# Peptides against a protein of PDB entry 7BDX: the designs that were tried, part 25

Target 1, 212 residues: chain A of PDB entry 7BDX
Amino acid sequence: EMGAAACTLLWGVSSSEEVVKAILGGDKALKFFSITGQTMESFVKSLDGDVQELDSDESQFVFALAGIVTNVAAIACGREFLVNSSRVLLDTILQLLGDLKPGQCTKLKVLMLMSLYNVSINLKGLKYISESPGFIPLLWWLLSDPDAEVCLHVLRLVQSVVLEPEVFSKSASEFRSSLPLQRILAMSKSRNPRLQTAAQELLEDLRTLEHN

## One batch from the design tools (peptide; aimed at target 1 N122)

Design b2_p13_1_s3 (made by RFdiffusion4, then SolubleMPNN; from b2_p13_1, 4 letters changed)
Fold by OpenDDE base, seed 2:
Structure b2_p13_1_s3 (fold): chain B 212 residues (1-212), chain C 212 residues (1-212), chain A 13 residues (1-13)
Amino acid sequence: as target 1 above (212 residues)
Amino acid sequence: as target 1 above (212 residues)
Amino acid sequence: SALKEAVIAALRA
């Protein structure tokens, strides 16, 4: 209980850039993010099928960790830190997103996807993530989720790849051959306006690239 | 391990007034400080005699909690919060200081004494703490500690009482009758210059009060 | 290139 409470407070205050800088300026930052990855991995491995203990102290603790990573990645120095010094954590997040089933741990998936999106703001971060083994299949796997918020953040990450020509060119062949176009078109007709807009924008970006 | 790491980071960033305000402005502050008291109490009760697991994750976690309380109490709004909304935590800290033996958990005692000293900056806080049952005997018990840093922070807390006439007058009879004058005089001859100075200043303050 | 806006994970109350 106390660990979850402390980590939740740390998550809340990490919304400040100054707090993120203070976290990263300390001698304990590297260890903290190393243990973070291990803790998140242990949690996902402990899940019994589709059972979600959303209100458990353990779940809240892991949600707070993912929230902290997201908030760190929201800041330029935080993205630089993650890409340079905590690549194992990024690899762990990618792996965990693949290990979770559709509909499983929705809140955690959203937070992890938000963290990857934030990392993708940096060209170095985008390159690193997009060059990860199985990245394109992972995006399509995650896009099969029934949750609109999961799908929204996947579409945003896909858009981040598509909008960067240097990165997109490396995966363009695989991307075009495996693109779940029917799924994205279905999302453009969603009753969720945020999902609808994101799908529409991505479709427009893809059309623009086919003409160039 | 992860709980200790998260709490240690929270301790580090709580040195900022803005972070303290953010912690207290949240809906989770009350619960956090309630659990803090319980966790500290559980730790002290789990100690096997004089054994100090100073480097254990549990010890580091509790040290970080005490550090957070100290940093919150360093800020005016934090003192007000503790005195108005977290009196049970203050009572717990007073109790734990009584339960620990001389030489036992020195670092924790110092942090707890620092928190009480910070609370004593407010007249309301000073009144509350000084009116606690057994407060004067507790000060003398703590002053029997062989550790110079413990004794230093006890002397500072005693000085906080002596320098406030409204508070001192209520306990003046008990204080004068039980004052460990020989112990304080011995501290005024300490090789530790900080302890020496604190003892000397307190002796001067006491002499001034006897002449008024 | 569209400026990518970072997302802060707010504590859902």
Scores: peptide ipSAE 0.267, ipTM 0.844, DockQ to the pose 0.025
OpenDDE base, seeds 1, 3, 4, 5: peptide ipSAE 0.030, 0.150, 0.030, 0.032; ipTM 0.829, 0.842, 0.823, 0.830

Design b2_p13_1_s4 (made by RFdiffusion4, then SolubleMPNN; from b2_p13_1, 10 letters changed)
Fold by OpenDDE base, seed 2:
Formats: structure tokens, C-alpha cells, sequence
Structure b2_p13_1_s4 (fold): chain B 212 residues (1-212), chain C 212 residues (1-212), chain A 13 residues (1-13)
């Protein structure tokens, strides 16, 4: 309980750029993010057995950790830190997104995808995550999720790849050959307006790339 | 480990007034400080059995919690919050300071005394803590500690009482009758310059009060 | 590092 409460407060205050700078300026940041990755991995591994309650202290703790990573990645110096000094954490997030089944731990998936999206704002971050082994198959795996919010954040991450020529050119062949076009088209007809818009925008961006 | 790490980071950033305001402005502050008190109490109770390593994750966690309370009490709105909405935590700190033996958990004692001192900056806070049952005997119990830093912070807290006529007048009889004058005189001869100065200043303040 | 043209930062608390 206390750990989750403290971590939740830290998550809340990490929405401030100055707090992120303070976290990263200390000598504890490297260790903290290393342990964060390990803790998140341990939590996901524990889900294959006893279904830990979605509202448990452990789940809240891991959500707060993922939220902290997201808020760090929302800041320029935070993105630099993650990409340069905490790559293992990014690798862990990518791995965990692959390990989770469709519909499993939706909230955590959303937070992890948001963190990756924020990392992808930097060209260096986008290059790093997009060059991860199995990245394109992972995107399609995640897009099979029944949750509209998971799918929304996957589409946003895909869009980040598509909108960056230096990145898209390297994976364009694999991307075009494996693109779940029917799934994206189905999302463009969603009753969820955010998902609908994101799918429509991505389809427009893809059409633009085919004409260029 | 992860809980202690998160709490330690929260402690570090709580040195900022804006972070304290953010913590207190949220809907989670009341619960957090309630659990903080319970956690600190549980830790102190655990010390009577297995001597938990001084450098354990649990000790670091509790130190960080006490540090957060200290930083909250350093801010005017934080003092108001503690005195108005988290009195149980203040009661817990006073109780724990009494429960710990001389030389036991010195670092925790120092942090708790610092928090009480910060609370005592407000007249309302000083009134509250000084009117706590057994407060004067507690000060003398704590002054028996072999640790110079514990004694220093006790002397500072005593000075806060002595310098406030509205508070001192209520306890003046008990204070004068139980004052460990020989102990304070011994501290005024300490090789520790901070302790020496604090003891000397308190002796001067006490002499001034006897002449008024 | 170069920032993307479409910067949509996700902050959560």
C-alpha cells in the first residue's frame, strides 16, 4: 500500500518538467529506471498464474511506474535520458507489450504505448524503437487488441513511423507487405471518434506515401 | 527496493514548495499521510524483535517518509495541512519519539524532530504539539540521547517553546520544575560547536525569562 | 536530435 501511494504521488508530480529535471539530475535516476523495468517485468510474469486483482496495490504501483516513464518521456531531456541511458527499460516495455495477450492489462498497455509514443517524438528515440527486433510484427499484434484505446495508441505510434522518412524508408517493404489494412479500415469506421480520426489520418498519410 | 526508491525520489523533489503544493492539492494527500504514520509505527514496532539492518530497504523507506513530512512542514501551507488535517501523524511522531530508546534509530529521530520543529514555526502548530500529553517529559527523555544531533534538535524544539510566551506560560511551572539544567550545561561544554551554541543560546533565553 | 513536426506530448497524472 505505502509503496503504491508514494509511487502514485511521484507519478502525479512528474507531470511537471521541473520535477522531471530534478529526478534526472540526481544520482538515483539510473538505478530507479533499472528497477522500474525489472518490477514491471516481474508483474507481467506474475499474471500468467494468479490473476492479480486489477485494482491491487501491485497493479497500481506498476501503473504509477509506467506513468512516471510516460511523463519523463514527455520532456526533451527525459527522452534524451531514456534513449541514451535507459535503453534496457525501453527494451523491457517493447517486450512486455509483446508478452501481454489481447485484452490483458489494457491500462498498462496504454501507458507503455504512451511512453513509447513520447520517446518517438525524438528522431533518435524513433530510430531506436523502430529498429528493435520484431517491432513491426509487434505493432500488428497490438492492433489486434479489442480495446479501442490500445488500438488508438498503436495507430499513433504507427503514424509516428510513417511520418518520418528516415525511419519509414528502412522498414517500408516489411511495413507494406504486412500492413493490416482491413483492420485499419475497420477502425476508420469505429464509433469511437478518437479511434476513427486516428485511423482516417493514418490512411491519408499512407496514401500520401504511396503517391510519393 | 522499488517502493523505497520511489519514496526516496519523492522525498528529493518534495524540497520544492511547488511540489509540496502539488502533493497537498491532490485528493490523495490525506490518505498518504495517514498510511505514512501507520507505516512508521509498524517499522518502529518491528525494531523490538529482529534488528532490521540500518541500511535496509525498509529503513530507507521510513527515512524517506520522515523526510517528506519534514519538507511538507517546511512550507506554510504544509504546516497548516499537518496541523489541521493530519494531527494523527503528528501524534504518531510524538509517540514514536517516546517509544525509541536512547541511541536507537538516531537518523529517524532527527528527521522526526526536524518535522516537529518545522511544525512549531506556526503558533498553531507549536500550541498543538506542546499541549500533547507528556510533551515536556518527552523532551527530557530525548535529551538523554547520546547522539549530539538528536540533542541539538531537542534543544531547538525547547527553544521554540521558550521563545513563545503564549505557549511557555502554560507549561512554565512543569518546565521549571523538571528542567534538566545539568544536562543542558553539559551540552554547552560540548565539543560539537552546533550543540554548544544551541545549548548556550537556550541557557541565555532561560535566564532572560527568569528576569522577566 | 530532431523533433517531429507533429509533437503531441502525452502527460498523465
Amino acid sequence: as target 1 above (212 residues)
Amino acid sequence: as target 1 above (212 residues)
Amino acid sequence: SELKKRVIEELRS
Scores: peptide ipSAE 0.038, ipTM 0.845, DockQ to the pose 0.021
OpenDDE base, seeds 1, 3, 4, 5: peptide ipSAE 0.051, 0.040, 0.037, 0.075; ipTM 0.847, 0.846, 0.845, 0.846; seeds 1, 3, 4, 5 fail the geometry check

Design b2_p13_2 (made by RFdiffusion4)
Pose (drawn by RFdiffusion4):
Structure b2_p13_2 (pose): chain A 212 residues (1-212), chain B 210 residues (1-210), chain P 13 residues (1-13)
Amino acid sequence: as target 1 above (212 residues)
Amino acid sequence: EMGAAACTLLWGVSSSEEVVKAILGGDKALKFFSITGQTMESFVKSLDGDVQELDSDESQFVFALAGIVTNVAAIACGREFLVNSSRVLLDTILQLLGDLKPGQCTKLKVLMLMSLYNVSINLKGLKYISESPGFIPLLWWLLSDPDAEVCLHVLRLVQSVVLEPEVFSKSASEFRSSLPLQRILAMSKSRNPRLQTAAQELLEDLRTLE
Amino acid sequence: AAALWEEFMAAMA
């Protein structure tokens, strides 16, 4: 209970750039981010499906962990630190997104997809994520999630890699062969404007790159 | 005059999340949200045989109080703090909405309805408002107000209550059936565009979940 | 969807 309370407080204060700089400056953040991935992996493996039932100081603990990772990656030196020091944590995030079934731990998936988008803002972070093993199959599969907030963060991540045609050119062929054009087109007609324009903007960029 | 000027200044700066977080600790020593409800209750009681005066120092004081409550509830930890600590203030707001006759204190009713919408974004806040005494009769009473802006914010709150699970097993199935569907339909053909669209949106949501 | 997931699991393995 005490461990989760401290992680929740750290999640609250981590929204500040001044606090994020202080976390990376203290010579204990490396250990914190290495054991963070282990705790997130342990939490996901411990779930035999079901849902989560807002596990008392268990789910709140991992949510605080993913929330901190997201708030750190939201700061320039935070996403820089993560791609240099905590590449194993990025591997764990990408692994846990594929390991989590659609509809299972939706809040955890959005926090994790938000952090991947933030790390992709860093040039090396974009390279590392896009060059990870089953990255493209993971993207199109996360789009098969019924939750609209998960689909929105997947489209935002896809738009981020698509916005760097150099990195996008390495993952060619499968981007044309396996992309769920129909699902992205359905998302360009959603009554939710943020999801609708995210898919509309991604479709504009996808059609423009195939011709230009 | 001095009290209202300081409250208006606080309403201006309360649009910041950093300021809202700073306000939530101050409620301990000086019961800001506890005495806010008393001041709002005292103001409406003082309008015995009369309606609003406006441009007054007293009118802008309570407007600033309701505006601050709304700007606090607009921040995630603000609406979380209100539903945990300031449940009495939420009671006062819901009570004063019913106590205010139609056409009386229109601006105050809109600001109050905006704060209830914001608190309803919090899961416990939604339960607390929807499970409050006389809540459905209050929605009907507020929709009988001639002012379009008040009707719009009532529909916005009703839409917030209609969306999300709320157990869904006839707990929310009866809430939808008990609404003034005729008045919502009349407001769907309204000449006020903002009101017409809110009633239209709400009607789509009522039909979607039927 | 299942095939994409199997491809992902194979690639991560």

Design b2_p13_2_s1 (made by RFdiffusion4, then SolubleMPNN; from b2_p13_2, 8 letters changed)
Fold by OpenDDE base, seed 1:
Structure b2_p13_2_s1 (fold): chain B 212 residues (1-212), chain C 212 residues (1-212), chain A 13 residues (1-13)
Amino acid sequence: as target 1 above (212 residues)
Amino acid sequence: as target 1 above (212 residues)
Amino acid sequence: SEELREKFREALA
């Protein structure tokens, strides 16, 4: 319980840029993010048996960890740190997103996707993530999720790829051949306004790319 | 391990006043400090059997907790919070300081004493601590510690009492009757310059009070 | 392009 409480407080204060800088300026940052990945992985691996109630201290602990990663990635220096010094964590997040089934661990998925999106703000981060093995299939796997928030954050990540010519050109052929267009079109008609908007924007961006 | 890492980072960033304000502004602060006291108590109770190596994750976790309390108490609003809303934690710290034997858990004792000193900066905090049952005997118990840093922080806490007329007047009789004067005089001749200075200052303050 | 991606930057409290 104490670990979850401490980590939750750390998550809350990590919304500040100055706190992120303080975390990264310390000599413990590397170890912390290394163990973070391991902890998240251990949690996900433990789910295949027991329906762990979402409200457990363990779940809260992992949510806080994912939140911290998101908040760190929200800051330029945090993105640089993750991409330069904590790539294993990014790889772990990508792997866990692939291991989770549609509808499984929705809140954690959302937090992990938010962290990846934040990392993708930097061109270097976007390149690293998008060049990960199976990244495009992973996006489509995730887009099959019944949860609107999961799908929303996937669409935003897809948009990050589509809007970056240097990144998109490398995967354009695979992207076009595998694009679940009907799924995205369906999302553009969603009753969820955030999802609807994200899908519409992405479709517009894709149309622009077809004409260029 | 992850809990210790998270708590250590929280400790590090809590040196900032703004971070302390952020911690206390959250709805989780009360719960956090409640569990903190319980965790510290559980740790101390577990020591009576196994010589827990000082370098354990558990020890580091508890040290970080004590450090957080110290950093919170370093800020005016943090002192007010502790004295108004987390008195159980203060009571726990006082109890644990009494339960530990001379030479036992020196680092933890120092951190706990530092937190109490910081709390004592506020008159309300000083009053609360000094009016705790057995406070004066506790000071003398702690002053028997062979560790110079423990003794130093005890002397500073004693000085906080002596320099506050309103607080000292309430306990002056007990204080004078039980004062380990020879021990303090010995400390005024210590080779540790910090301890020496603290003992000398306290002796000067005591002399001033005898003439008034 | 980085500026465009900043649009959906999120920091959670």
Scores: peptide ipSAE 0.281, ipTM 0.852, DockQ to the pose 0.055
OpenDDE base, seeds 2, 3, 4, 5: peptide ipSAE 0.273, 0.278, 0.279, 0.276; ipTM 0.851, 0.852, 0.852, 0.851

Design b2_p13_2_s2 (made by RFdiffusion4, then SolubleMPNN; from b2_p13_2, 10 letters changed)
Fold by OpenDDE base, seed 4:
Structure b2_p13_2_s2 (fold): chain B 212 residues (1-212), chain C 212 residues (1-212), chain A 13 residues (1-13)
Amino acid sequence: as target 1 above (212 residues)
Amino acid sequence: as target 1 above (212 residues)
Amino acid sequence: SEELLEKYRKLRA
C-alpha cells in the first residue's frame, strides 16, 4: 500500500521536466528502472493465476511505474537515458506487450505503448525498438485488441515507424506483406474520433509511401 | 525493494517547492501522509525484535518517508497542510521520538526532528506540537541521545519554543524547572561546531529571557 | 520530424 502511494505520487510529479531531470540526475536512476522492469514482469506473470482486481494496490503500483516510464520518455534526456542505459526495461515492455492477451490489462498496455511511442520520437530509440525481434508481428498482435485506446497508441507507434525512412526501409518488406489493412480501414471508420483520425492519417502516410 | 526505490526518488525530488505543491495539490496527499505515519510506526515497533540492519530496504523506505515529511514541512503550504490535515502524522512522529532509545535509529530521529523543526516555523505548528502531552519531557529525553546531530536538532526545536513568547509563556514554568542546564552547558563545549553553536545560542536566548 | 513529434506529439501519462 505505501509503496503504491509513493509510486503514484512520483508518477504525478514526473509530468514535470525538472522532476524527470532530478530523477535521472541521481545515482539511483539505473537501479530504479532495472527494478521497474522486474516488477512489471512479475505483475504480468502473476495474472495467469488469480484474476487480479484492476483496482488492487499491485495494479496501481505497476500503472504508476509505467506512467513514470512514459513521463521520463516524454523528455529528451529521458529518452537518451532509456535508450542508452535501460534497454532491458524497453525489452521487458516489448515482451509484456506480447504476453498480455487482447483485452487484458488495457491501462497497462496503453501506458507501455505511450512510453514506447515517446521513445520512438528519438531516432536511436525508434531504431532500437523497431529492430527488436518480432516487433512487426507484435504491432499487429496489439492492433487486434478490442480496446480503442490500445489500438490508438499502436497506430501512433506504427506511424512513427512509417514517418522515418531510415527505419521503415529496413522493415518495409515485412511491413507491407503483413500489414492488417482491413483492420486499419475498419479503424478509420471508428466512432472513436481519435482512433478514426489516427487510422486515417496512417493510411494517408502509407499511400504517400507507395507513390514514392 | 521497488517501494523503497520509488519512495527514495520521491524524497529526492521533494526538495523542490514545486514538487511539494504538486504532491499536496493532488487528491492523494491525505492518504499518503496517513499511511506514512502508520508505516513509520510499524517500522519502529518492529525494532524491538530483530536488529533491523540500518541498510535494509525497510529502513531506507522509512528514511525516505521521514525525508519527504521534512521537505513538505520546509514549504509554507506544506506546514499548513500538515498542521491542518495531517495532525495524526505529527502525533505519530512525537510518539516515535519517545519510543526510540538513545542511539537507536539516529538517522530517523534526525529526520523526524528536522520535520518537527520545520513545522515549528509556523506559529500554528509550534503551538500544536508544544501543546502535545509530554512535549517538554520528550525534548529532554531526546537531548540525552549520544548522537551530536540528534542533540543539534533537539536544540533547534527548543530554540523555536524559546523564541516564541506566546508559546514559551504557556510552558515556561515546566521548562525552567526541568531544563537540563548541565547537559546544554556540556554541549556548548562540544567538539562539534554546529552543536556547540546551537547550544551557545540557546544559552544566550535563555539568559535574555531570565533578564526580561 | 523528430522535433515536431517531440514538441507536439509527445505523450504524458
Scores: peptide ipSAE 0.131, ipTM 0.852, DockQ to the pose 0.052
OpenDDE base, seeds 1, 2, 3, 5: peptide ipSAE 0.130, 0.130, 0.129, 0.129; ipTM 0.852, 0.851, 0.852, 0.851; seed 5 fails the geometry check

Design b2_p13_2_s3 (made by RFdiffusion4, then SolubleMPNN; from b2_p13_2, 7 letters changed)
Fold by OpenDDE base, seed 2:
Structure b2_p13_2_s3 (fold): chain B 212 residues (1-212), chain C 212 residues (1-212), chain A 13 residues (1-13)
Amino acid sequence: as target 1 above (212 residues)
Amino acid sequence: as target 1 above (212 residues)
Amino acid sequence: SEALREEMLKALA
């Protein structure tokens, strides 16, 4: 309980760039993010057995951790830190996104996808995550999620890949051969305006790439 | 481990006034400080049995909690919050300082005393802690500590009482009758310059009050 | 380009 409360407060204040800089400027950041990955992994592994209540202290703790990672990745120095010094955490997030079933731990997926999107703002970050083994299959696995917010953040991450020629060129063949076009087209007709817009934009970006 | 790491980072960033304001501006501050008191109490109660390693995760967690309280109390709005909304935490800190033996948990004592000193900067805070049952005996109990830093912060807290006529007048009789003058005189001859100065200043303040 | 990805996502607690 106390851990979750402390982590939640840390998450709240991590919305500030100055707080992120303070977190990263200390000597404990590396350890913190190492343990963060381990804790998130332990939580996801525990889900196969006990239906842990979504509102448990453990759930809140993991949400706060994912929120902190997201807020760190929202800052330039935070992205640099994650991509240079905490790659194992990024690997863990990618792994966990693959381990979670569609509809499972939706809030956590959203936060993890938000963090990956933020990391993808940096070319080095985008290269790192896109070159991860199974990245393209992972995107399509996640796009099968019934949750509109999960799908929205998947589409945003796909768009980050598509809009970076250096990254897209490396995976263009796999991307084109496996693209769930019908699923994306269905999303472009969503009643969720954010999802609809993201799907439409991605389809436009893809069409532009087909003509180039 | 993760809780201690998160709490340590929260402690580090709580050195900023803006972070303290952010902590207090949320809806979770009350719960956090309530659990903080309970956690600190549980830790101190556990010390009677297992010689917990001073460098344990639990110790670090409690140090971070005490550090956060100190940093919150260092800010005007933080003092107001503690004195108005978190009095139980102040009561807990006072109780724990009484439960700890001389030489026991020195670092925790220092942090708790620092927090009480910070609270004492506010007249309402000073009134609250000084009117607590057994406050004067507690000061003398703590002043028997062999650690110079513990004694330093006790002397500073005593000075806060002495320098506030409205507070001092209420306890002047008990204060004068129980004052460990020989102990304070010994501290005024300490090789520790900070302790020496604090003891000398307190003795001067006491002399001034005897002449008024 | 990094310029096209200017929207940074904040996770609100």
Scores: peptide ipSAE 0.174, ipTM 0.859, DockQ to the pose 0.051
OpenDDE base, seeds 1, 3, 4, 5: peptide ipSAE 0.174, 0.170, 0.172, 0.169; ipTM 0.859, 0.859, 0.859, 0.858; seed 5 fails the geometry check

Design b2_p13_2_s4 (made by RFdiffusion4, then SolubleMPNN; from b2_p13_2, 9 letters changed)
Fold by OpenDDE base, seed 3:
Structure b2_p13_2_s4 (fold): chain B 212 residues (1-212), chain C 212 residues (1-212), chain A 13 residues (1-13)
Amino acid sequence: as target 1 above (212 residues)
Amino acid sequence: as target 1 above (212 residues)
Amino acid sequence: AEALREQYLKLRE
């Protein structure tokens, strides 16, 4: 309970760039982000066969952790730190996203996807995650989720790949061969305006790439 | 472990006034400080008969919590919050300081005393703690500690009482009748310059009060 | 490309 409360406060204040810099300026950052990955992994493993108690202290704890990672990744120096010094955390996030079933841990998936998106703002971050084994299949696995928010953040991440020629060129063949075009088209007609827009933009970007 | 790491980071960033304001501006502050008191109490109770593992995760956790309270109390709005909305925490700190034996949990005592000193900067805070049952005996109990840092922070708190006529007048008789003058005189001759200075200043303040 | 990604950047509490 105390841990959850502390992490929640830390999450809130980490919305400030200055706080992120302060977190990273100390000598405790490495340990914190290492344990973060371990804690998130333990949580996901504990869900096997159990109903997620969304309002449990444990859930709040993990949400706060994922939120902190996201806020750190929102800042340039934070991305630099994650990509240079906490790659295991990124690997863990990718693994956890793969281990979760469609509809499972929706809120956590969204937070993790947001963190990956923020990391992907850096070319180095985007390269790292896109070069991870199974990255393209993972995108499509996540896009099979029935939740619109999950799908939205997947599409945003896909767009980051598509918009970076240096990254896209390396995966272009696999990407084109496995692209769930029908799913994306369906999303472009969604009643969710954010999802609709994201899918439409991605489709436009894909069309542009096919003509270049 | 994760809780300790999170609390440590929160402690570090709470040195900023803006962060303290952010902590207090949220809806989680009350719960956080309530659980803080409970956690600190549980820790102290767990020490009964056991050697304090100073470097344990639990110790780090409690130190960070005490540090956060201290940093909050260092800011005017933080003191206002503690004195108005978290009096139970102040009561807990006073109780814990009384329950600890001389030489026991030195680091924690120092942190708790620092928090009380910061609270005492407000007249309202000073009034509250000084009107607590057993406050004067508690000061002398703490001053019996062999640790110079503990004694230093006790003397600072005593000075806060002495320098506030509105507070001192209420306890003046008990204060004068129980004052460990010989102990304070011994401290005024300490090799620790900080302790020496604090004791000398207090003795001067006491002399001034006897002549007024 | 970076500018386009940054427009979707969100901070959370």
Scores: peptide ipSAE 0.072, ipTM 0.848, DockQ to the pose 0.057
OpenDDE base, seeds 1, 2, 4, 5: peptide ipSAE 0.036, 0.028, 0.035, 0.049; ipTM 0.844, 0.835, 0.843, 0.844

Design b2_p13_3 (made by RFdiffusion4)
Pose (drawn by RFdiffusion4):
Structure b2_p13_3 (pose): chain A 212 residues (1-212), chain B 210 residues (1-210), chain P 13 residues (1-13)
Amino acid sequence: as target 1 above (212 residues)
Amino acid sequence: EMGAAACTLLWGVSSSEEVVKAILGGDKALKFFSITGQTMESFVKSLDGDVQELDSDESQFVFALAGIVTNVAAIACGREFLVNSSRVLLDTILQLLGDLKPGQCTKLKVLMLMSLYNVSINLKGLKYISESPGFIPLLWWLLSDPDAEVCLHVLRLVQSVVLEPEVFSKSASEFRSSLPLQRILAMSKSRNPRLQTAAQELLEDLRTLE
Amino acid sequence: LDEAVDALLDAIL
């Protein structure tokens, strides 16, 4: 209970750039981010499906962990630190997104997808994520999730890699072969404006790159 | 005059999340949200055989109080703090909406309805408001107000209550059937565009979940 | 600020 309370407080203060710089400056953050991935992996493996039931100081603990990772990656030196020091944590995040079934731990998936988007803002972070093993199959599969907030964060991540045609050119062929053009087109007609324009903007960029 | 000027200044700066977080600790020593409800209750009681005066130092004081409550509830930890600590203030807001006759204190009713909408974004806040005494009769009473802006914010609150699970097993199925569907339909053909669209949106949501 | 963050991280670890 005490462990989760401290992680929740750290999640709250981690929204500040001044606090994020202080976390990376303290010579204990490397251990914190290594054991963070282990705790997130342990939490996901412990779930035999079901849902989560807002596990008392268990789910709040991992949510605080993913929340901290997201708030750290939201700061320039935070996403820089993560791609240099905590590449194993990025591997764990990408692995746990594929390991989590659609509709299972939706809040955890959005926090994780938010952190991948933030790390992709860093040039090396974009290279690391896009060059990870089943990255493209993972993207199209996360789009098969019924939750609209998960689909929105997948489209935002796809738009981020698509916005760097150099990195996008390495993962050619499968981007044309396996893309769920129909699902992205359905998302361009959603009554939710943020999801609708995210899919509309991604479709504009996808059609423009195939011709230009 | 001095009290209202300081409250208006606080309403201006309360649009910042950093300021809102700073306000939530101050409620301990000086019961800011406890005495806010008393001041709002005292103001409406003082309008015995009369309606609003406006441009007054007293009118802008309570407007600033309701505006601050709204700007606090607009921040996630603000609406979380209100539903945990300031449930009496939420009671007072819901009470004063019913106590205010139609056409009386229109601006105050709109600011109060905005704060309730914001608190409803919090899961416990939605339960607390929807399970409050006389809540459905209050929605009907507020929709009988001639002012379009008040009717708009009632529809926005009703839409917030209609969306999300609320157990869904006839707990929310009866809430939808008990609404003034005729008045919502009349407001769907309204000449006020903002009101017309809110009633239209709510009607779509009522039909979607039928 | 740095000392408070270090103390908090120690408590978590």

